# Peptides against a protein of PDB entry 2KNC: the designs that were tried, part 74

Target 1, 74 residues: chain A of PDB entry 2KNC
Amino acid sequence: KGPDILVVLLSVMGAILLIGLAALLIWKLLITIHDRKEFAKFEEERARAKWDTANNPLYKEATSTFTNITYRGT

## One batch from the design tools (peptide; made by RFdiffusion4, then SolubleMPNN)

Design b2_p28_8_s3 (from b2_p28_8, 25 letters changed)
Fold by OpenDDE base, seed 3:
Structure b2_p28_8_s3 (fold): chain B 74 residues (1-74), chain A 28 residues (1-28)
Amino acid sequence: as target 1 above (74 residues)
Amino acid sequence: DALELLLRVLLEVLLLKLLVDQLILELL
């Protein structure tokens, strides 16, 4: 077992571990970006649904303004 | 969830690393 074989094995192992760690960091970053984009889309759809509720012809405001004709504001 | 999948993959990589480290120690 020459010293060179051990150095090569340790260097290859170290390189594989660094590549694996880098791949996991990239994967986590991609997921985090994806989840933020999906969340932003859901918030946009929810915002649109709130705006559409304001213009929904089925939404009768529960508050009807009755003008009391007998109220003479002095 | 994507986080659970990441944790599973991380655990598998750690277990594989431990197996390789043991194999190297047995070879040394």
Scores: peptide ipSAE 0.047, ipTM 0.583, DockQ to the pose 0.023
Fold by OpenDDE base, seed 1:
Structure b2_p28_8_s3 (fold): chain B 74 residues (1-74), chain A 28 residues (1-28)
Amino acid sequence: as target 1 above (74 residues)
Amino acid sequence: DALELLLRVLLEVLLLKLLVDQLILELL
């Protein structure tokens, strides 16, 4: 009894679909991991730049809050 | 970029599937 040609063809089609789906999932996973690592690096660099700015003795806060001593609450 | 690349790969897999489906239909 030769293999049922229909069963063989459906099995091959199913295998190709599963391989294609698996390849897409692996690819999406690799890209997502890459993008998250790159984004985390950019956030770390931005955080470091904020810390370096805070420790930079040349950074003067542009916002000076002057308490108006002449504001007598009348 | 990443989404575009995923869409390209998905399109290639769909085209490959269609080619195989056509080959199967020609062989039957």
Scores: peptide ipSAE 0.058, ipTM 0.618, DockQ to the pose 0.023
Fold by OpenDDE base, seed 5:
Structure b2_p28_8_s3 (fold): chain B 74 residues (1-74), chain A 28 residues (1-28)
Amino acid sequence: as target 1 above (74 residues)
Amino acid sequence: DALELLLRVLLEVLLLKLLVDQLILELL
C-alpha cells in the first residue's frame, strides 16, 4: 500500500508554506537589523557633525551679538 | 533592490512548488 496520496500532498504543501514563512521572517529580521545599524550610524554622524561645528574654529557663530556700544538706551 | 530580491525569492519558491507538483504528478 503506497503512502496515502492526500497525506503526501498535504505534507509537501505544509513544508513549502513553513519554509516560505521562515524565509520571510529571516528576511524581515535582516532588514530590521540593517536599518537599525544604518540609522545608528547616521545619528552618530549627525552628533559628530554637531561637535565639529561647535569646535570648528572657522565656524563663526552666525549670531554675532553686536553689543552696540553706541546705543545709549534713553 | 529589497523589493526586487523579495520578488525573485517569491518567484523561485513558486517555480520550486511547480517542480514539486510536476514530480508528484509523475510519481503517481
Scores: peptide ipSAE 0.055, ipTM 0.614, DockQ to the pose 0.023
Fold by OpenDDE base, seed 2:
Structure b2_p28_8_s3 (fold): chain B 74 residues (1-74), chain A 28 residues (1-28)
Amino acid sequence: as target 1 above (74 residues)
Amino acid sequence: DALELLLRVLLEVLLLKLLVDQLILELL
Protein backbone atom coordinates (compact mmCIF):
# COMPACT_ATOMS: atom_id res chain seq x y z
CA LYS B 1 0.00 0.00 0.00
CA GLY B 2 1.55 3.34 -1.03
CA PRO B 3 1.59 5.99 1.70
CA ASP B 4 -1.73 7.83 1.99
CA ILE B 5 -0.88 11.23 0.49
CA LEU B 6 -3.17 13.02 2.97
CA VAL B 7 -1.46 11.32 5.95
CA VAL B 8 1.96 12.27 4.54
CA LEU B 9 0.97 15.93 4.04
CA LEU B 10 -0.60 16.25 7.51
CA SER B 11 2.40 14.53 9.17
CA VAL B 12 4.81 16.94 7.45
CA MET B 13 2.69 19.95 8.48
CA GLY B 14 2.52 18.65 12.06
CA ALA B 15 6.30 18.07 12.16
CA ILE B 16 6.95 21.64 10.89
CA LEU B 17 4.65 23.04 13.61
CA LEU B 18 6.43 20.96 16.30
CA ILE B 19 9.88 22.09 15.10
CA GLY B 20 8.70 25.73 14.97
CA LEU B 21 7.28 25.57 18.51
CA ALA B 22 10.39 23.77 19.83
CA ALA B 23 12.64 26.43 18.23
CA LEU B 24 10.61 29.27 19.83
CA LEU B 25 10.68 27.59 23.25
CA ILE B 26 14.46 26.93 23.02
CA TRP B 27 14.95 30.58 21.95
CA LYS B 28 12.91 31.84 24.94
CA LEU B 29 14.84 29.51 27.27
CA LEU B 30 18.22 30.75 25.96
CA ILE B 31 17.16 34.40 26.43
CA THR B 32 15.94 33.67 29.98
CA ILE B 33 19.25 31.94 30.88
CA HIS B 34 21.23 34.81 29.32
CA ASP B 35 19.26 37.50 31.19
CA ARG B 36 19.67 35.65 34.53
CA LYS B 37 23.44 35.30 34.02
CA GLU B 38 23.72 38.99 33.12
CA PHE B 39 21.61 40.03 36.14
CA ALA B 40 23.68 37.80 38.47
CA LYS B 41 26.91 39.44 37.16
CA PHE B 42 25.38 42.90 37.62
CA GLU B 43 24.40 42.15 41.25
CA GLU B 44 27.89 40.70 41.93
CA GLU B 45 29.57 43.81 40.44
CA ARG B 46 27.24 46.05 42.50
CA ALA B 47 28.08 44.10 45.67
CA ARG B 48 31.84 44.42 44.90
CA ALA B 49 31.47 48.18 44.27
CA LYS B 50 29.80 48.55 47.71
CA TRP B 51 32.72 46.73 49.39
CA ASP B 52 35.26 48.83 47.45
CA THR B 53 33.46 52.00 48.65
CA ALA B 54 33.74 50.79 52.27
CA ASN B 55 37.49 50.05 51.92
CA ASN B 56 38.42 52.92 49.58
CA PRO B 57 40.42 55.56 51.57
CA LEU B 58 39.00 58.24 49.21
CA TYR B 59 35.46 57.57 50.53
CA LYS B 60 34.79 59.14 53.92
CA GLU B 61 31.52 58.53 55.73
CA ALA B 62 29.16 61.50 55.41
CA THR B 63 28.67 61.48 59.21
CA SER B 64 31.65 61.83 61.55
CA THR B 65 31.29 61.68 65.34
CA PHE B 66 33.51 64.11 67.26
CA THR B 67 33.79 64.18 71.06
CA ASN B 68 32.94 67.71 72.19
CA ILE B 69 35.07 68.12 75.36
CA THR B 70 33.04 71.24 76.28
CA TYR B 71 29.60 69.50 76.17
CA ARG B 72 28.62 68.35 79.70
CA GLY B 73 25.37 66.56 78.70
CA THR B 74 23.10 68.52 81.10
CA ASP A 1 -6.54 7.95 10.33
CA ALA A 2 -6.00 11.65 9.38
CA LEU A 3 -7.98 13.02 12.37
CA GLU A 4 -6.16 10.61 14.71
CA LEU A 5 -2.82 11.87 13.33
CA LEU A 6 -3.86 15.52 13.95
CA LEU A 7 -4.91 14.69 17.52
CA ARG A 8 -1.60 12.84 18.08
CA VAL A 9 0.46 15.80 16.77
CA LEU A 10 -1.59 18.24 18.90
CA LEU A 11 -1.01 16.08 22.00
CA GLU A 12 2.76 15.92 21.28
CA VAL A 13 2.87 19.75 20.89
CA LEU A 14 1.02 20.22 24.20
CA LEU A 15 3.31 17.77 26.06
CA LEU A 16 6.45 19.46 24.65
CA LYS A 17 5.09 22.89 25.67
CA LEU A 18 4.38 21.68 29.23
CA LEU A 19 7.89 20.19 29.58
CA VAL A 20 9.54 23.43 28.40
CA ASP A 21 7.29 25.59 30.64
CA GLN A 22 8.29 23.39 33.61
CA LEU A 23 11.99 23.71 32.70
CA ILE A 24 11.64 27.52 32.47
CA LEU A 25 9.87 27.63 35.87
CA GLU A 26 12.59 25.45 37.45
CA LEU A 27 15.23 27.78 36.01
CA LEU A 28 13.32 30.90 37.36
Scores: peptide ipSAE 0.037, ipTM 0.570, DockQ to the pose 0.135

Design b2_p28_8_s4 (from b2_p28_8, 24 letters changed)
Fold by OpenDDE base, seed 5:
Structure b2_p28_8_s4 (fold): chain B 74 residues (1-74), chain A 28 residues (1-28)
Amino acid sequence: as target 1 above (74 residues)
Amino acid sequence: SALELLLRVLEEVLLLALAILQQLLELL
């Protein structure tokens, strides 16, 4: 009866460890999925903001084109 | 947050259970 009690105790402890590990893995998975969805939303909002800026008549291009008079195009 | 606290408690329970498991394995 001695080895049977030890086997029962080890089996219960193993079950608790597996439940705890599974809960941590599920939690990490949920956070990772949430963060990816939030990141995708922020990238969409950033893409929209660029589009809205391009259509805003008050947007002035910061880049000026200068003609290089020394370039002969050959 | 409450979620972070719950995660931390779960981590501590897991570590304690692992420590007890190691002690029982040394007894076998």
Scores: peptide ipSAE 0.053, ipTM 0.613, DockQ to the pose 0.028
Fold by OpenDDE base, seed 3:
Structure b2_p28_8_s4 (fold): chain B 74 residues (1-74), chain A 28 residues (1-28)
Amino acid sequence: as target 1 above (74 residues)
Amino acid sequence: SALELLLRVLEEVLLLALAILQQLLELL
């Protein structure tokens, strides 16, 4: 006797639920990996931009050191 | 047979799940 119609229906329902759950887990995993990679890339680009600023000959420090040669300490 | 019908339905559901997953990946 072929599988009971109820067994077929329950197996299909179970398969749909398992596939749906698996798809959601895979989706969440992919998003999490993507977001981490994008964030890591953003932080790398930000770090690189900071390093480039340090080596940029156009960057003038906001602070200038002036030595007052006329200062005679008492 | 009922088993063949079950396998065909499972195949269709799997293909639909893959199509949905592909659309989600395009949105990512």
Scores: peptide ipSAE 0.048, ipTM 0.598, DockQ to the pose 0.214
Fold by OpenDDE base, seed 2:
Structure b2_p28_8_s4 (fold): chain B 74 residues (1-74), chain A 28 residues (1-28)
Amino acid sequence: as target 1 above (74 residues)
Amino acid sequence: SALELLLRVLEEVLLLALAILQQLLELL
């Protein structure tokens, strides 16, 4: 019974490690797919918002540029 | 037998792995 118990213990330890590694790989894969889908959705929403602003004559940009007439570039 | 013990432990480890995967999916 001694050798059999050792084989069982080593096999269980190996199985736990392999299952843990597989779970981490699946988890990382799921996160990566989720993040890419979410990012793609946000980029699509951003592209739509930019298109809508381009066609809205009432849209004013939040930023404005001013020229300094006294600045002489080096 | 030693084989029956191995199969029982393997079953418990598989059930634990499924429970962990389910918990991870809830966090996603």
Scores: peptide ipSAE 0.051, ipTM 0.606, DockQ to the pose 0.216
Fold by OpenDDE base, seed 4:
Structure b2_p28_8_s4 (fold): chain B 74 residues (1-74), chain A 28 residues (1-28)
Amino acid sequence: as target 1 above (74 residues)
Amino acid sequence: SALELLLRVLEEVLLLALAILQQLLELL
């Protein structure tokens, strides 16, 4: 039954490819979610560190805004 | 490692695919 065998083989190959693609998509999704959670945690820790620094009475601002009154921007 | 886990999952998927293919060939 030649035509039926070809249809079955092609359907199986297609199913394997779809399963493989789905597995890769799930893997990429999980990594992306993990990385976003880790990045969010990092940004939270960074925000907390800024708050802790702002509340430290010994903290002197490292950035000073200096306006050069002689600079005429072109 | 994450790579080792991925390779294991890939191996399991390939073995499953081969098993399904064999079952379908026996059904024909």
Scores: peptide ipSAE 0.054, ipTM 0.624, DockQ to the pose 0.026

## One batch from the design tools (peptide; made by RFdiffusion4, then SolubleMPNN)

Design b2_p29_1_s2 (from b2_p29_1, 27 letters changed)
Fold by OpenDDE base, seed 2:
Parts: C-alpha cells; sequence; structure tokens
Structure b2_p29_1_s2 (fold): chain B 74 residues (1-74), chain A 29 residues (1-29)
C-alpha cells in the first residue's frame, strides 16, 4: 500500500516538526520569562543602589563642572 | 491498525497546530 504508507510517513514527519517547533516555542517562552524576571531584579537592585548612594555621606560624585572663561561662543 | 495510527497522527498534528498558534501569540511582544 504505497500511497497510504507515504501519507503516514509524511504525517509522522510533519507531526515531529510541529512537536519540535512547539518545544522550541515553549523553551523560548521560558527563557523570555526568565530574562524579564532577571532584568526586573537587576533594575530593582540598581534603584536600590541609587538610593543607597543618595544616603551615603561618604559618596563623592566623580563629576566636576568647570566654566571655560575663554570660550567666546564661536 | 494503520487507519488508527493515521487518525492518531491527525489528532497530534491538529493539537500541534493549535498549540503552535497559541504559543506564537504568547511570544508576541
Amino acid sequence: as target 1 above (74 residues)
Amino acid sequence: SLKELYELLQNIILLGLALKEELEELLRE
């Protein structure tokens, strides 16, 4: 039964491809959720570090502003 | 039987297509 067996074999191949694609999509979803949670945690830690810096009397900003008195605007 | 196997595969394919579509929607940003 050549035609019937060919249809079955092609169906098996198609099913395997779809299952594989579904597994990859699930994997991508899990990674995306994980990455978003990790990024949210990172942003929370940065926000906390900024707060700690603001309350640390020993913190000195590494930024200095100087006025160039010789600048003539051109 | 071969007929039963074919029907089973059709059900798996349909399930796979439905699942694929749902997962693609969930992965859209």
Scores: peptide ipSAE 0.051, ipTM 0.594, DockQ to the pose 0.033
Fold by OpenDDE base, seed 4:
Structure b2_p29_1_s2 (fold): chain B 74 residues (1-74), chain A 29 residues (1-29)
Amino acid sequence: as target 1 above (74 residues)
Amino acid sequence: SLKELYELLQNIILLGLALKEELEELLRE
């Protein structure tokens, strides 16, 4: 009677919350898969760029190492 | 972001609890 109605109500509320949680988990999963695909594409493009650079005999490394002789660690 | 997801989850839980309280009040008839 009275307690049964409350149990049903709480069960429905719990089910709604679980559905909401499941939807959020699915959403997170989709985002994670999307991000991994985008990251993989980015790493592939980066690897290609490095390969293209390595095959260019005119490539001069832009990294210059300068030693700051005046640097004194405080 | 993960933080936004947790905040959203928290808001849903709070909303669910509020709805539970309102529904319990309606059932006190």
Scores: peptide ipSAE 0.081, ipTM 0.655, DockQ to the pose 0.147
Fold by OpenDDE base, seed 1:
Structure b2_p29_1_s2 (fold): chain B 74 residues (1-74), chain A 29 residues (1-29)
Amino acid sequence: as target 1 above (74 residues)
Amino acid sequence: SLKELYELLQNIILLGLALKEELEELLRE
């Protein structure tokens, strides 16, 4: 039964490695999903902030537009 | 029994391999 024990030990080691890899992949997947949701929320909040600014009558653009008076449109 | 342990380990290994492949596919999207 000695050789059988060695086979069992090697198989357990292989199983542990696969379980560990699976756990790491699950962890990475969960983090990725979480990060994507957080990023989507951030972009939504940024879009909302821009929208609110656009609808604020007190907002004045920080940039000025200069018109080229020499341009004659075709 | 030792036979039952071998069957259990085989199932765990096969499950682990299947899960690895599925998770890798999910992480590529």
Scores: peptide ipSAE 0.051, ipTM 0.600, DockQ to the pose 0.032
Fold by OpenDDE base, seed 3:
Structure b2_p29_1_s2 (fold): chain B 74 residues (1-74), chain A 29 residues (1-29)
Amino acid sequence: as target 1 above (74 residues)
Amino acid sequence: SLKELYELLQNIILLGLALKEELEELLRE
């Protein structure tokens, strides 16, 4: 009957919308977890590289730290 | 970004409501 088919169509449409929203939230969560794991790996590799540099007697630092005495950082 | 995600979700909800109204109008005839 007319009213029954309307209720069925609206319920299916609502279910599709909710499933779509849930899928987007899960996808965003997975990306966030992936990005955090990649960042953690990057920080670990950076820490290893720093340690290896400190233990290499042939390493000569090419960078210098300068203190700008004219900067009064207000 | 989180802000872009919320904007996307809001747009999907608004689209769903618009489609609901059009479907209800179509089925009244």
Scores: peptide ipSAE 0.075, ipTM 0.649, DockQ to the pose 0.166

Design b2_p29_1_s4 (from b2_p29_1, 28 letters changed)
Fold by OpenDDE base, seed 4:
Structure b2_p29_1_s4 (fold): chain B 74 residues (1-74), chain A 29 residues (1-29)
Amino acid sequence: as target 1 above (74 residues)
Amino acid sequence: ELEELYELLLELILLGKKALEELEKKLKE
């Protein structure tokens, strides 16, 4: 009775741990997919907002250009 | 909230691993 019961308990605990690990992997995967979709929607909305702004004749972009005279390119 | 649930599940797995290791020690004795 002794070793067999311990083996059964060990097996049950191991199975629970594997199920828990699998659940976490699925959870992380779902979150990752969700976050990527949400980010893609955010980028799409941001792109759309930029286009809408460009079509507004009252919008004036605030831009600044700086030249680094010490920069030596190629 | 979602991250808190993830951390909770991680803690449960860690606790389960510790319990499993303890049970394995008892099985070898």
Scores: peptide ipSAE 0.107, ipTM 0.688, DockQ to the pose 0.450
Fold by OpenDDE base, seed 3:
Structure b2_p29_1_s4 (fold): chain B 74 residues (1-74), chain A 29 residues (1-29)
Amino acid sequence: as target 1 above (74 residues)
Amino acid sequence: ELEELYELLLELILLGKKALEELEKKLKE
């Protein structure tokens, strides 16, 4: 009965470890899905901000293109 | 905060694995 009791205890501990590992995998999956949704929301808000900027008549472009008149491309 | 909880749970699993190895040694004795 002594060795059999130890085998039962080992099997229960092994089952608890597998359940714990499964819980961590589910937790990591939920966090990954949450982070992807938050990132998608951020990209949508950024796309909307660009659209609003295009429709604002007071918007002045921060980038200016300078043509180097001394550059002869020959 | 959630990442710290994840690391804590990982440490508890590692401690559980060590305890399982000790019980396996006692079974062989």
Scores: peptide ipSAE 0.111, ipTM 0.695, DockQ to the pose 0.417
Fold by OpenDDE base, seed 2:
Structure b2_p29_1_s4 (fold): chain B 74 residues (1-74), chain A 29 residues (1-29)
Amino acid sequence: as target 1 above (74 residues)
Amino acid sequence: ELEELYELLLELILLGKKALEELEKKLKE
């Protein structure tokens, strides 16, 4: 039953390949989810830092308002 | 370390594919 042994070996090799591929997909998925969560935290911290700066009484805006009393735009 | 593990798994899959192709050739003979 030589062909039966070859079929068994082939099925085992195929199963190992499918498990390996599934493991890579799961691994990539976990990393992607982790990176997305970390990026979301980073954006939240960045947003918080911006708000804290805006509420800081020591914050000076880069833009100053100058009232040009002589400008009459049409 | 994580990338090395990924490359190792990729190499194992590639090796497995080559072995599978060789076994398929033997099965068709």
Scores: peptide ipSAE 0.110, ipTM 0.695, DockQ to the pose 0.435
Fold by OpenDDE base, seed 5:
Parts: sequence; structure tokens; C-alpha cells
Structure b2_p29_1_s4 (fold): chain B 74 residues (1-74), chain A 29 residues (1-29)
Amino acid sequence: as target 1 above (74 residues)
Amino acid sequence: ELEELYELLLELILLGKKALEELEKKLKE
């Protein structure tokens, strides 16, 4: 009866190990989805802030395009 | 808090692997 009982115990331990690994994979998947949603929200807010700045009539671009009329490209 | 839970699950898996190895040794004896 000894070997058969040990086989049963081994199979139970193996099943627990597989359940634990499956739980970690699900957990990592949920965290990855959460982080991607948060990052997407951050990029959307950043894009919106850039558009709001562009639509602000008080915003003057600090970079003035100076066309140097004296530059003759040789 | 969620990271601590992940580490706890990882420790449980490592403990499970160790117990499995010990049972395999006993089964082969």
C-alpha cells in the first residue's frame, strides 16, 4: 500500500503546483492588461494636453521659423 | 500589496516544488 499512497500524494502535489503556475500566469496577464490601460490613458491625456496647448489662443510658439533671406544655398 | 501577494504565491510554488522533489525521492526508495 506504501507506493500507491505515495503516487497519490505526488499527483496531488503536482496538481497544486500546476494550479499555482496557472494562477501566476493569470495574475501576470491581469497586471499587464492593467498597465497597458493606464499607459494608454496617460498617452491620451498627454496628446489632449498637446492639442489643448495648440488650441490655446494665448500660446505663442517659442520657435519662430526665421527664413534667412540672405541665405543663398551654394 | 499586489506585488507582495505575487511574491507569496511564488514562495508557495517554490515550497511545492521542494515538497514534490522530496516525495519523488521517497517514492524511488
Scores: peptide ipSAE 0.109, ipTM 0.692, DockQ to the pose 0.478

Design b2_p29_3_s1 (from b2_p29_3, 23 letters changed)
Fold by OpenDDE base, seed 3:
Structure b2_p29_3_s1 (fold): chain B 74 residues (1-74), chain A 29 residues (1-29)
Amino acid sequence: as target 1 above (74 residues)
Amino acid sequence: IKEELLRFLGLLLLLLLELLAELERLLAE
């Protein structure tokens, strides 16, 4: 009965450790799913704001592209 | 992550089955 009781105690300790690790993995998974959904929402809102800006006739871009006509890329 | 969670869950179930088998042995003695 002595060695069998030690096996039971060690198995219970191992089970508690594995439950704790499983809970941490579930928590990390839930956070990762949440963060991806939030990021996707922010990218959608940013895309909408860009379209609304493009459709506003009063919007002027703060940046202008200049072509350097003197650049001969040899 | 999902695969690792499933592996840990599988190992947990095996450990619980071993605990049950040991308890059954202690009750049979």
Scores: peptide ipSAE 0.102, ipTM 0.667, DockQ to the pose 0.195
Fold by OpenDDE base, seed 4:
Formats: structure tokens, sequence, C-alpha cells
Structure b2_p29_3_s1 (fold): chain B 74 residues (1-74), chain A 29 residues (1-29)
């Protein structure tokens, strides 16, 4: 009876730890899937907004691209 | 992550089965 009680106690402790770890992994997995889906939607919306802006004749880009004709590269 | 989760779930299941077997042993003594 003594050794068996110790085995039960250790098994219960181990089960609690594994449940906790499993819950954390499930939580992290759900967040990761959620974030990827949300980011994908955000990038789609951003892409759409960029297309809509590109068709607006009043839009001026804040950045200008200059070609340096003297740049030879390294 | 998915594979690790599956491994932890597998280990959890094994531990629960071991706990059950030990409880059955304690009840049989």
Amino acid sequence: as target 1 above (74 residues)
Amino acid sequence: IKEELLRFLGLLLLLLLELLAELERLLAE
C-alpha cells in the first residue's frame, strides 16, 4: 500500500503538470493560428487599400525614387 | 508546435492510463 500510494501521488502530480503544459501549448497554438489569420487579413486589406490609392489621381507618394547614374555598385 | 502538442497529449494519455491502472491495483489490495 505504501509504494502504490507514492506512485499514485507522483502520477497525479505528473498529470497536473502535463495538463498545464498541454493547455499552454493549445493556447499558444490557437494564438499563433489567430495571429496568422489576422495578419493575412491585414495584409489583404492593406494590399486592397494600396490598389485603391494607386488609382486615385490626387495621391502623392511621400517617397521619391532617384536613380543614381554614377552608382556602379559593389 | 502541433507535433509537440501531440507528444504531450500522448504522454498525458499514458500517464492517465498508468494512474488508472494504479488505482485499480490499490482497489484490488
Scores: peptide ipSAE 0.106, ipTM 0.672, DockQ to the pose 0.199
Fold by OpenDDE base, seed 5:
Structure b2_p29_3_s1 (fold): chain B 74 residues (1-74), chain A 29 residues (1-29)
Amino acid sequence: as target 1 above (74 residues)
Amino acid sequence: IKEELLRFLGLLLLLLLELLAELERLLAE
């Protein structure tokens, strides 16, 4: 009866540790999946905004290529 | 991550089965 009780106690302690580690891994996995889905949506929205800008006839490119005719690069 | 989670779940299940077997042994004594 003595050694069997010690086996049960050690097994319970081991189970608690494994449950804790498993819960942390599940949590990290869920966050990682969530963040990747959110990032994918953000990149899709950014790509759509760029597409909408390209198709918007009112969009003047803010980058005016000012060819400085007076800059003789010596 | 998924493989490690599956390994931890497998080890947890094994440990729970060992606990159950030991509890059954203690109940049979």
Scores: peptide ipSAE 0.101, ipTM 0.665, DockQ to the pose 0.292
Fold by OpenDDE base, seed 2:
Structure b2_p29_3_s1 (fold): chain B 74 residues (1-74), chain A 29 residues (1-29)
Amino acid sequence: as target 1 above (74 residues)
Amino acid sequence: IKEELLRFLGLLLLLLLELLAELERLLAE
């Protein structure tokens, strides 16, 4: 009957919205966990690369400093 | 985190079952 059909439709719509919200929360959670693990791995790799740089006698700095003899500090 | 997700999914499942039972009741009237 008319009012019952409206209640059924609204309840089904509510259920779909709740399922959609749950899926979004799961998705956000999975991304957040993934990104934190990837970032932690990246920071570990950076820490290792810095350590290797400090102990590698073949490391050459990419930058060199040249004195500009024409620079008068005026 | 996994335990909280499982708890949330369990509560969501219960809510969906309650809603289904209410729908079945309304369809039986």
Scores: peptide ipSAE 0.092, ipTM 0.663, DockQ to the pose 0.287

Design b2_p29_3_s2 (from b2_p29_3, 22 letters changed)
Fold by OpenDDE base, seed 5:
Structure b2_p29_3_s2 (fold): chain B 74 residues (1-74), chain A 29 residues (1-29)
Amino acid sequence: as target 1 above (74 residues)
Amino acid sequence: ILEELLAFLERLLLLLLELLELLLELLES
């Protein structure tokens, strides 16, 4: 008798909607993974820069501890 | 969040496959 035209049309529409939604989810997933990897790399580079500064014999701490001998503290 | 999105994507893909199988059965009938 052939397929019911209405069933075919609704099935095709449903498939298109699911494909579109799946594509958006895959896209969001890929972006999220990419951003997390990039952020992790950035944090690693920042940690390395701090480590290199700590091990640099030329580095002098910008902040100096000043002990005020005259401050009695009320 | 990532695992939930992945699980949701997997469910959608399974539903898509089921719909495609139904369509193929309708076309073959």
Scores: peptide ipSAE 0.096, ipTM 0.668, DockQ to the pose 0.190
Fold by OpenDDE base, seed 2:
Structure b2_p29_3_s2 (fold): chain B 74 residues (1-74), chain A 29 residues (1-29)
Amino acid sequence: as target 1 above (74 residues)
Amino acid sequence: ILEELLAFLERLLLLLLELLELLLELLES
C-alpha cells in the first residue's frame, strides 16, 4: 500500500518546522547567555571605574555650586 | 530560563522522533 501522500507531506513539513523552531530556540539561548555575560562584564567594569574614581586624588567633579547673593527669592 | 528551555527542547526532540517513527511506518506500509 502506498503511503498516504497527504499524511507524509504534512509530517515532513511538521518535522522541518520543529527542527527550525529548535534551532531558533538554541540560537536565542546562546544569544541570551552571551548578552548576560557581556552585561555582567560591563557592570563589573563600571563598578571598578567608580571605585577608581573615588580613589583618584586627581578627580575633580564637574559640578560647581555658587551662591547667588543677589537672589531675593520673590 | 535555561532549565525551561532545555525541557522544552527535550519535548520538541521527542515529538520529532515520534513524527519520524510515524513517517517511517507510513513509508513501509
Scores: peptide ipSAE 0.092, ipTM 0.664, DockQ to the pose 0.275
Fold by OpenDDE base, seed 4:
Structure b2_p29_3_s2 (fold): chain B 74 residues (1-74), chain A 29 residues (1-29)
Amino acid sequence: as target 1 above (74 residues)
Amino acid sequence: ILEELLAFLERLLLLLLELLELLLELLES
């Protein structure tokens, strides 16, 4: 018996839609993996910078406090 | 995550093969 043309067309359309959806999911996954790797690298570098600062005996905090003698809070 | 990606791609490929087999069976019917 000959194939049902409607079944063939619907199956092909469904396959194209699934391939398109799969491509979008793969793209999103690749971006997510990239972002997580970049974030992990950033957090590692931040942790290393904090550790290096803590272990440097020559490090002095860059914060300074000045009092304005002319300021009187009303 | 890469293993999950590979598993997803493998499952997707298997589904496409199953669809192709159904189409071939339909063409031969």
Scores: peptide ipSAE 0.086, ipTM 0.651, DockQ to the pose 0.326; fails the geometry check
Fold by OpenDDE base, seed 3:
Order: sequence, then structure tokens, then C-alpha cells
Structure b2_p29_3_s2 (fold): chain B 74 residues (1-74), chain A 29 residues (1-29)
Amino acid sequence: as target 1 above (74 residues)
Amino acid sequence: ILEELLAFLERLLLLLLELLELLLELLES
């Protein structure tokens, strides 16, 4: 029996679309992993910068906490 | 996320293999 040409064409098209979709998902995964690594690096650098500032004897905090002894919570 | 994507890819590959097998059977008939 000769192959049904429509079945062959649709199956090949479907296979190509599925391969393309899989490639896009892999690509999306790779960029997501990349972005998470970059964000983690940024947070590490920010934490390090904060540490360096805290250890700098010339750093003066712009904000201070005061205890208001007259506040009765009313 | 990675595990779910891998499971999806595995299922997708299995479907592709089944499709190829059907094509081979269709070409042989």
C-alpha cells in the first residue's frame, strides 16, 4: 500500500514543530538559569559592598533610631 | 522547574519516536 501523502506531510510538519518547540524550551531554560546566576552574583556583590561599608570607619549612617520614652502607645 | 522540563522533554522525545515508527510502518505498507 502506498503511503498516505497527507499523513506523511502532516506528521513531518508536526515533528518539526515539536522539535522547534523543544529547542525554544531549552533556550528559555538556559536564559532562566543564566539570569538566576547573574542575580545571585549581584546579591553577593551587594552583600560584599554592604560589608565593606560597615567596616569603613569613615561611614556614618544617615539614619538613627531613637527611643521615644514619652510615647505611651495611645 | 528543571525536573518538570526534563520530564516534558522526555515525553516529547517518546512521542517523536512513536511518530517516526508510525512513519516507517506507513512507508513499508
Scores: peptide ipSAE 0.086, ipTM 0.650, DockQ to the pose 0.202; fails the geometry check

Design b2_p29_3_s3 (from b2_p29_3, 23 letters changed)
Fold by OpenDDE base, seed 5:
Structure b2_p29_3_s3 (fold): chain B 74 residues (1-74), chain A 29 residues (1-29)
Amino acid sequence: as target 1 above (74 residues)
Amino acid sequence: IEEELLAFLGALLLLLQELLEAAQELLAQ
């Protein structure tokens, strides 16, 4: 008996959907790994910049502490 | 998240394999 054409068509359709979903998941995974690696590099560069700032004798802190003598704490 | 995604991807690939095998068996009849 010939193959049930309906079952074949449904199986092929299901296969295509699963391949499509798998491809999207792989893509999302690759992006997630990429983004985490890029963020880790960014945080490393930020940490280095902080160390360079601390060791640079020419660096003047941009943050100044002002005591507001007019503030009564109310 | 990455481990769960890999696990899901693995399960999806297994399901795809089973579907392809079933389709091949049906086509071979």
Scores: peptide ipSAE 0.151, ipTM 0.733, DockQ to the pose 0.230
Fold by OpenDDE base, seed 2:
Structure b2_p29_3_s3 (fold): chain B 74 residues (1-74), chain A 29 residues (1-29)
Amino acid sequence: as target 1 above (74 residues)
Amino acid sequence: IEEELLAFLGALLLLLQELLEAAQELLAQ
């Protein structure tokens, strides 16, 4: 009956490891879903901010493009 | 959130250690 008790203990240890792994996977899944929802909200807010900026006649672009006629490249 | 996960992992490791000690006690008998 010694090996039978060892089989029970190993089965309990294996079950605890599987529960721990399942908990980690569920946790990772919940975080991933949360982060995707938060990122989607951030992109929506960014899109709305671009629309507000485009409709504001006082908006000045921070970046200007200059053509350097003397640039020859390598 | 990360602290709760670490606490859960710590508790799991303690349970595994207790089971390992119990298994060693059974092998010593």
Scores: peptide ipSAE 0.128, ipTM 0.699, DockQ to the pose 0.275
Fold by OpenDDE base, seed 1:
Structure b2_p29_3_s3 (fold): chain B 74 residues (1-74), chain A 29 residues (1-29)
Amino acid sequence: as target 1 above (74 residues)
Amino acid sequence: IEEELLAFLGALLLLLQELLEAAQELLAQ
């Protein structure tokens, strides 16, 4: 019965490792899918906000490019 | 979320360590 106890312990250890690894993989997969979906929604909202700004007649671009015609390049 | 995953992994490793120690005690008897 001594070797049987050792076999039982090793089998329990192996089972815990397999269950734990499976749980970790499933959990990581679920998180990765969740994060990608949330990021996709964020990018969609950001894209929508950009389109809404473009369609807003009150939007004025804060950036203006001015060419200095007085620069003689000397 | 990653912290919970690490905590779970840590708890699993501690349990495996305890079982390994118990196995070593059985081999020493």
Scores: peptide ipSAE 0.135, ipTM 0.708, DockQ to the pose 0.270
Fold by OpenDDE base, seed 4:
Structure b2_p29_3_s3 (fold): chain B 74 residues (1-74), chain A 29 residues (1-29)
Amino acid sequence: as target 1 above (74 residues)
Amino acid sequence: IEEELLAFLGALLLLLQELLEAAQELLAQ
């Protein structure tokens, strides 16, 4: 019964290790799916905000080109 | 959810440690 007890113990240890790894994989998967969905919503909202801004006839593009007259590029 | 999973993993690691100690005791006999 000695070897049998050892086999049982090692099998239980292996099972626990596999359960732990499975739990980590599930956790990572859930977080990844959550983050991707949240990021997709954020990008959609950002895209909508850009479109709404573009459709505003009072929108003036904030992009201004500043020429630094003191810049001496070597 | 994350905290519960971490707690579960912690408990699992403790159980694994106890089994490892039991395995060492069994191998020492």
Scores: peptide ipSAE 0.126, ipTM 0.700, DockQ to the pose 0.254

